# Designs tried in a protein design run: peptides against a protein of PDB entry 2FGR. Part 5

Target 1, 331 residues: chain A of PDB entry 2FGR
Amino acid sequence: SSVTLFGIVDTNVAYVNKDAAGDSRYGLGTSGASTSRLGLRGTEDLGGGLKAGFWLEGEIFGDDGNASGFNFKRRSTVSLSGNFGEVRLGRDLVPTSQKLTSYDLFSATGIGPFMGFRNWAAGQGADDNGIRANNLISYYTPNFGGFNAGFGYAFDEKQTIGTADSVGRYIGGYVAYDNGPLSASLGLAQQKTAVGGLATDRDEITLGASYNFGVAKLSGLLQQTKFKRDIGGDIKTNSYMLGASAPVGGVGEVKLQYALYDQKAIDSKAHQITLGYVHNLSKRTALYGNLAFLKNKDASTLGLQAKGVYAGGVQAGESQTGVQVGIRHAF

## One batch from the design tools (peptide; made by RFdiffusion4, then SolubleMPNN)

Design b1_p8_3_s1 (from b1_p8_3, 3 letters changed)
Fold by OpenDDE base, seed 1:
Structure b1_p8_3_s1 (fold): chain B 331 residues (1-331), chain A 8 residues (1-8)
Amino acid sequence: as target 1 above (331 residues)
Amino acid sequence: ELTVSWSS
């Protein structure tokens, strides 16, 4: 049996040239290379190949010392695992996001990540970005010659918003092939929510793949998110991502990633391109820099997510440039 | 990481 205390403190100096008013923002931000976190995890060997586990993890905000408090919203699970795989009870990444975000070369944080896992429709549920869920039961298979899968169900517990009475219900899963340099996955999920007080289904399909050539890695995502409202038209977004990474000099990594967000409901596209570099000072400490450009077309108002500095939108059709330079320290 | 381990 063991208990592990772990964490990451990632803090940066960040700049974006435009906010919603067209003004620049700059200051100290967090989680530019990895999400800052504090966690506890452990396992107990129960014999016969069965293990019990727990995982408690919360986000750290180094710029303000967690002024808004600390919680375990990142993960709060108890698990059983063995030759059958792993069953988890508690708030966690939903299986679809857990697997499909793995193809994001920017680790789903900072100004460079794939932003497809998003609340595209002003959904009123707390987790309408499709990333995590409360009241979640999840199951992950072992890897069978490369093939693996994950499934999840989250209870709504009769949560109501407006006329919607099943808010927070999640059902979803993925199938994947992970073998050597190749990874490929297909994810499907549905989440019950509300938009404008009306019951809405957030349907999501995501295809991901990556290949590690040794000298470089290529990664891609294809995603469709559709908010299907009981009353009103569907709010559909098609998101695309292609990225490449390469080791540099044995101590660094360079990353380049492009994403396209085709927002059908407003007939508008946004283009995101990010260049990132991580320089490892040690196994636990790194310096990093990110440079991102976001081009909104027509009615699109997307903004780069410079957490701690500015993560809001911009004016319709405006472009935004962002920079992060920071330190990541793991313990 | 800090890990504390013991026998089950």
Scores: peptide ipSAE 0.127, ipTM 0.838, DockQ to the pose 0.884
Fold by OpenDDE base, seed 3:
Structure b1_p8_3_s1 (fold): chain B 331 residues (1-331), chain A 8 residues (1-8)
Amino acid sequence: as target 1 above (331 residues)
Amino acid sequence: ELTVSWSS
């Protein structure tokens, strides 16, 4: 059997020009290029092509030394794998987010990522952003000539909020084609939650694709998220993303990504554009910089996610500019 | 036996 200790420490200086009061925020932030983490993982060969595995991973907050504590909320799984694929038991990325966030050139991290995987409706569930789930069983197929899939189910365990009695239930999956330079996927998911103490279904459909031209990579996402409420109507958001990345001088990578969030319930759009650069000092250490601009229209109040500095919203119809400059070190 | 390793 093998056990591996691993991690990332990513810390930055960050600035946003507007918070909810219209004032600037700046300071030391975390996880601008990659999420800071500490983890343990291991495998055991059981013979006959069967393997057991475990994975325990938690987030590190370098700016305050994990003042609020440490946990394994990023991943806490035990698994069996073989020719049949992999079965996982425990908290993890849900299959839809695991696959579809892979098309985000900013890896769902920092001020530049696609923000479609979000709690758009003030859902009261802990994971109403559609990224992870408790009490999760997941299955991932092998790759068959490019075709692959993943499925997941999370038990609600009769958790209640207000009158909602199935909070935390998740069912979802994706189908994909990954072959050479091409990747394309379709994901579907439903999560049960509560809004205002009332049962609500969070439905999600996501299409993703990327193509690596060698000299550059293009990536795109199309997503619809719908919080279906019995009273008050549905809260629907259509999110779009298009990005490009290219290697620079053999030691760097430049990324440009645009996203549009069409928030139907408030008839308001937000536009996000981000320029990012990563400079590799070694295989394990990099410098990075991100520059993001978020334009809210009408009643939209979205804010960039400068973790550790400011991740809240802005006033309706206001624009926000964000900058992160930092160091990422992997071990 | 259990082998403990550091990721490279």
Scores: peptide ipSAE 0.057, ipTM 0.778, DockQ to the pose 0.141
Fold by OpenDDE base, seed 5:
Structure b1_p8_3_s1 (fold): chain B 331 residues (1-331), chain A 8 residues (1-8)
Amino acid sequence: as target 1 above (331 residues)
Amino acid sequence: ELTVSWSS
């Protein structure tokens, strides 16, 4: 049996040129290259190829020392694994996000990530971004000649918001092919939530693929998110992402990623382009810089996610430029 | 990363 203590502390100086008032914001932010975290995990060999496991992981906020407290909301699972795959019980990434966010070259963090996994409709559920779920049971298959899959179900436990009585229920999964330089997957999910106190289904379909050419990696995402409301019509967003990364010498990596968010309910688009560089000082320590540009059209008000500095929206149709320069240290 | 292993 084993227990492992692990973590990442990622802190940066960040700047955005516009907030909701049109003013600049700057300061010390968190999680620009990787999400800062503290975790414990362990495994017990039960014999016969069966293993028990646990995983407890929470986010660290280096800028304020976790002033709001520490929890294990990133992951809190117990599991059994073997030749059959892995079953997990507890809060975790839902299978769809776990697999499909892996194609984001900015690790779903900082000012450059794909922002498709979002609460697009003012959903009132706690996890209406489609990333994690409480009360989750997940199953992951082994890899069979490249083919693999994951499935999940989260219990609503009769959580009510307004007239909605199944808030938090999740059902979803993915199928994937992972073989050598190629990864491709398709994910489907439905989550029960509420908008304006009324029952709403958050439906999500995501296609992802990447290919590592050695000298560079290409990655892409196609996603549709639809909040199906009984009153007021559906809130639909089509999101697209294309990115490339390449090693620079033996110590660095450059990343370029573009995303388009077509927000159908407001007939407005947003364009995001991010240039990132990571400089490895060691296996565990890196310096990094990100430069992101977000162009909102028409009624779009999206903002870059400079966590710890400013992660709110901007005025409709305004563009925002963001910069992060920081240190990432893993232990 | 710190790993502790044991047998019981």
Scores: peptide ipSAE 0.138, ipTM 0.831, DockQ to the pose 0.817; fails the geometry check
Fold by OpenDDE base, seed 4:
Structure b1_p8_3_s1 (fold): chain B 331 residues (1-331), chain A 8 residues (1-8)
Amino acid sequence: as target 1 above (331 residues)
Amino acid sequence: ELTVSWSS
């Protein structure tokens, strides 16, 4: 049996040229290359191929020393695993996000990531971005000749918001093929939430694929999110992503990623393009830089997620440029 | 027996 302490401290200097007032923001931000975290995990061999596990992980905010506190909201699971796969109990990434965010070359953090996993409809649930869930039971299969799958269900525990019941209920899963240089996945999920105090279903379908050519990797995502309101029209967003990464000089990695967010409810698009570079000083320490451009059209107000500096929206139809330069250290 | 390790 073992217990492992682990973590990442990722802190950067960040700049965005526009906030909601049209003013620039700059300062010290966090999690530009990887989400900063502190965690404990362990495994106990129970014999017969069965293992018990636990995983406790929280986000670290290096800019303010976690002034708002520390919790295990990233993951707090107990599990059993074996030849049958793994069953997890506790807050975690939902299976759909766990698998489908893996195609994001910017690791679902900083100013460059795919932003499709989002609360597009001012949902009032705590996890309406479709990334994690409370009260979650998850199951992950082994890999059978490349084929694998994950499934999850989260209990709502009769949570209500306004007239909406069952808030926080999640059901979803993915099927995937992972073999050598190829990965491809399809994910489906439904989450119950509220918008304006009214019952709303957040439906999500995501297709992802990547191929590692050795000299470069290509990755792509296709996603539709639909907030189906009990009263009122649907809020639908189609999100697209295409990215490429390549090793540079044996010690670096360059990444380029484009995303399009077609926000149907407001008939408005946003375009995101990000160039990133990671320079490995060691196996555990890296310098990095990100340069992102976000173009909002028409009524779109999306903002780059410069965590710790500014992660809000911008004025409708405005473009935003962001820069992050930082240090990532893993332990 | 429990072994404590540091991730590196």
Scores: peptide ipSAE 0.054, ipTM 0.777, DockQ to the pose 0.141; fails the geometry check

Design b1_p8_3_s2 (from b1_p8_3, 5 letters changed)
Fold by OpenDDE base, seed 2:
Structure b1_p8_3_s2 (fold): chain B 331 residues (1-331), chain A 8 residues (1-8)
Amino acid sequence: as target 1 above (331 residues)
Amino acid sequence: ELVVSWTN
């Protein structure tokens, strides 16, 4: 038997030119290229092609030394795997986010990622961004000639907020085709939550695709998120993403990504464009830089996610520029 | 990564 200790420390200097008061923010931030983490994992061969596994992973905050503590909220699973695929028990990425965020060229991290997986409606559930879930059972198929799928269910355990009594329940899954340079996926999910103390369904549909041309990779996402309320009408956001990446000189990678967030409930759009570069000093250590522009129109107040420096919104209709320069080290 | 192994 074996246990692997692993992690990433990613720390940056970050700047945004506007916060909610219109002032600049700058300082030392975390997780600009990859989410900083510490984890333990292992597998046991049970014979006959069956394996048991465990995975415990928590986020590291290098700027303050984890002043708020450490937990395993990134992943805490026990698993069985074999020719049938893999069954996981425990908190994890939900299957829809696990698969569909793979098309984000910024890996759902830093100031450049696709921000569609978001709590768009002031949902009162703990994971109303649709990324992870507590009390989760997941199943992932093997790859059959390119075709694969994942399914998940999370128990609400009778969590009540206001009059909502099924908060935290998740059901969702994806179907995909992954073969050589091509990847394409469709994901569907529903999560029970509360908005204003009233039962609300967070419905999500996401399409993703990418193609690696060798000299460059193209990737795209189409997503609709809808918080369905009995009173007050639906809160709907249509999100779009298109990105390209290319290797540079055998030691680097350049990335360019555009996203549009059409926030229907406030009839307002936001545009995001990000340029990123990663320079590999070794297999385990890299330097990186990100430059992002976020343009809000009308009532939109979205902000770039400069974790550790400023991740809040801006004034309605304001634009924000963000920069991150940092070091990523894996062990 | 650090790998620690043992035999049961």
Scores: peptide ipSAE 0.061, ipTM 0.791, DockQ to the pose 0.733; fails the geometry check
Fold by OpenDDE base, seed 4:
Structure b1_p8_3_s2 (fold): chain B 331 residues (1-331), chain A 8 residues (1-8)
Amino acid sequence: as target 1 above (331 residues)
Amino acid sequence: ELVVSWTN
C-alpha cells in the first residue's frame, strides 16, 4: 500500500490586450502550461488482482495563495481496480472530457487550449462546461489490443433550478483506440441543466484523434455541443481543433494549435490560434511561453482564459491577443 | 504496510 503526495505549481506573467471594456489586463496568473494542483493518492493491494484506491486533488492558485480556499473539486474519488478495469466513485472528470481533452496539446489550460468544453448557453448548472461532475460513478475498461472505453453516470439528487429538475445528471462515455503512435476516440454525453430557469439538455458529441510521428505530433478534435431548450430554440456550437507539436533541441517543445468555434445560435464564429513553447530545465521544472490570438466575428464575445488575470469575454466582434510567460514546477 | 512517497 502507498500514499503519494503530488502537485504542480504553475505561475506566469500574463497579458491580454482587451477585456469587456476594451482595456488591457496584465498581472500574475496561474496554470498557463498545466493546471496548478495539490493532491494525495494511494493504492492498496487487496489480493487476487484487486486494488483499492483513493485520489484527492485540488487546484492551487499561486498568485494569491488560494485566498478563496482549497478544496478537492478537481478529483475526490475512491476506486476499485483489477483485471476488469476501474470503477470510481466521486467527483472527477467525466469520462468524455477525461479522454477527449487529452487531444488538446495545451493540456486544457492557459490561453491556448481547446475551449469547446464550455457552457455555451448560460447554463445554470455548476458543471455545464461538460468537464467534471458531482456524484459521479465512472467505469474504465482495460486496454484490449488498443481498444478501451469509459462510461459515467452522475446523480442529480433531485437538484432543481427554477422549474428545471434533474439538474446535474450526467450520462456519457467514450470508445477509443490507443495503440502506439495512434489515438482515436469518440465521446457522447448528455447533461441535464437549466437555462433561464427552464429545463435544458446539454448534448455533446466529440471526435478526437492524434498521431505521433516521432518528429512531430498531430492532434485534432471535432465537437458539437447542443443545449436543447424547450423554449427559445437550441443553442448549438460546432468546435474544431487542429494542433501540432514537435520536440526542439532535446530540451524543448513547440506547439501550434488552431481552433474554430462556430456558434450557431448567434451565427458567429471565433478563431483561435496559439503558439506555445516549453523549455525543460529539468524533468520537473519548465519555462514556458504562450502567444494566442482570438478573433471574434459578428456577435461572438469569447475571451482567452488567462486565469488569475482575465478570463472574461470581450466586446462583440473584437479580437484579443494574449501572452503568458511562466514557470511550471512539478513535485 | 503503508508507504508514503513523493512524486518525482
Scores: peptide ipSAE 0.036, ipTM 0.710, DockQ to the pose 0.141
Fold by OpenDDE base, seed 1:
Structure b1_p8_3_s2 (fold): chain B 331 residues (1-331), chain A 8 residues (1-8)
Amino acid sequence: as target 1 above (331 residues)
Amino acid sequence: ELVVSWTN
């Protein structure tokens, strides 16, 4: 049996030229290249190809020393695994986000990531961004002939908000083909939540694909998120992403990613373009820089996610430029 | 036996 302590401390200097008041923000931020984390994990060989496992992981905020506390909300699972795959019990990434965010070349963090996994409709559930869930049971298949899949169900435990019941219930999964340089996936999910105290279903469909050409990697995402309200019209967003990455010598990686967020309920689009560079000082330590531009059209108010500095919106129709320069250290 | 390790 083994228990492993692990983590990442990622801290940066960040700047955005506009906040909600039109003013610049700058300071020390976190998680620009990878989410800062502290975790414990371990396995026990039970024999016959069966293993027990646990995983406890929480986010670290280096800028303030976790002033708001530490928890294991990133992952808190116990599992059984073997030739049949893996069953997990506990809070975790939902299967759809776990698989489909893998196509995001900016690792779902910092100012450059695909932001489609979002609460687009002022959903009142804690996880209405579709990323994680409480009370989750997940199953992941092995990879056989390239094929793999994951499924998940989260219990609502009769949680209510307003007149909405079953809040927090999740059902979803993905099917994928991963073989050599090619990866392709389809994910479907539904989460029950509330908007304005009224029952709402958050439906999500996501397609992802990537291909590694050796000299460069291309990656793409297509996503539709729809908040179906029992009373009122649907709130629909179509999100698109295309990215490329390439190694620079033996020590660096350059990334370029574009995303479009077509927010149907407000008939408004936002365009995001990010250039990133990671310079590996060692296997565990890297310097990085991100430059992102977010152009909001019409009523769109999206902001870049400069965690620790400013992650709020901007005025409608305003553009925002962001920069992060930081250190990532893994242990 | 329990083995405690640090990720490198």
Scores: peptide ipSAE 0.033, ipTM 0.699, DockQ to the pose 0.140
Fold by OpenDDE base, seed 3:
Structure b1_p8_3_s2 (fold): chain B 331 residues (1-331), chain A 8 residues (1-8)
Amino acid sequence: as target 1 above (331 residues)
Amino acid sequence: ELVVSWTN
C-alpha cells in the first residue's frame, strides 16, 4: 500500500483586450498551462491481481490563496482494478471527457483549449459542460491490441430544478484505438439538466484522433453538442478543432491550434486560433506563454478563459485577443 | 494494460 501527495502550482500574468463592456482586463491569473491542484492518491495490492485505489484532488487558486475554500471536486474516487480493468466510484471526469479532451493540445486549460465541452444553453445543472459528474460509476477496459473503452453512469438521485426531475443523470462512454503513434476515439453521452426550469437533454457526440510523427504531432476533434428542449427548439453547436505540436530543442514545445464553433441556434460562428510555447526549466518546472485570438461573428459572444482575470463573454460580433505568461511547478 | 487518460 502507498499514498502519494502531489500537486501543481500554475500562476500567470494574463491580459484580454475586451470584456463584456469592451474594456481590457489584466492581472494575475491561474492555471494557464496546467490546472493548479493538490491531491492525494494511493493503492493497495489485495493479491491475486486485484488492487484497491483512492484519489482525492482539488483545484488550487494561487492568485487568492483559495479564498472561496478548498474541495475535492476535481476527483474523489475509490476504485478496484485488475485484469478486468478499473471500476471507479465517485466524482470524476466522465469517461467521454476523460478520453476526448486528451486530443486537445492545450489540455483543456488556459486561453487556448478546445472549448466544445461547454454549457452552450445556460443549463442550470452544476456540470452542464459535460466534463465531470457527481454520483458517478465508471468502468475502463484494458487495452486489447489497441482497442479500449470506457463507460459511465451518474445517478440523478431525484434532483430537481423547476419541473425537471432527473437533473445530473449521465450516461456515456467511448470506444478507442490506441496503438503506437495513432490514437482515435468516438464518444457518446447524454446528461439530464434544465434550461429555464424545464427538462433538457444534453446530447454529445465527439470524434477525436491524433498521430505522432515524432517530429510533430497532429490532433483533431469533431463534436456536436445538442441541448434538446421541449419548448424553444434545440440548441445545437458543431465544434471542430485541428492542432499541431512539436518539440523544440529538447527543452520546449510549441503548439498551434485552431477551433471553429458553429452555434446553430444563433446562426453564428466563432473562430479560435492559439499559439502556445512551454519551456522546461526542469522536469517539474516550466515557463509558458499563450497567445490566443477569438473572432466572434454575428451574434456570437464567446470569450477566452483567462481564469483568475476574465472568463466572461464579449459583445456580439467582437474579437478578443488574450495573452498568458506564467510559471508551472509540479510536486 | 489499463487505459487511464491524464487531463487537466
Scores: peptide ipSAE 0.036, ipTM 0.528, DockQ to the pose 0.039

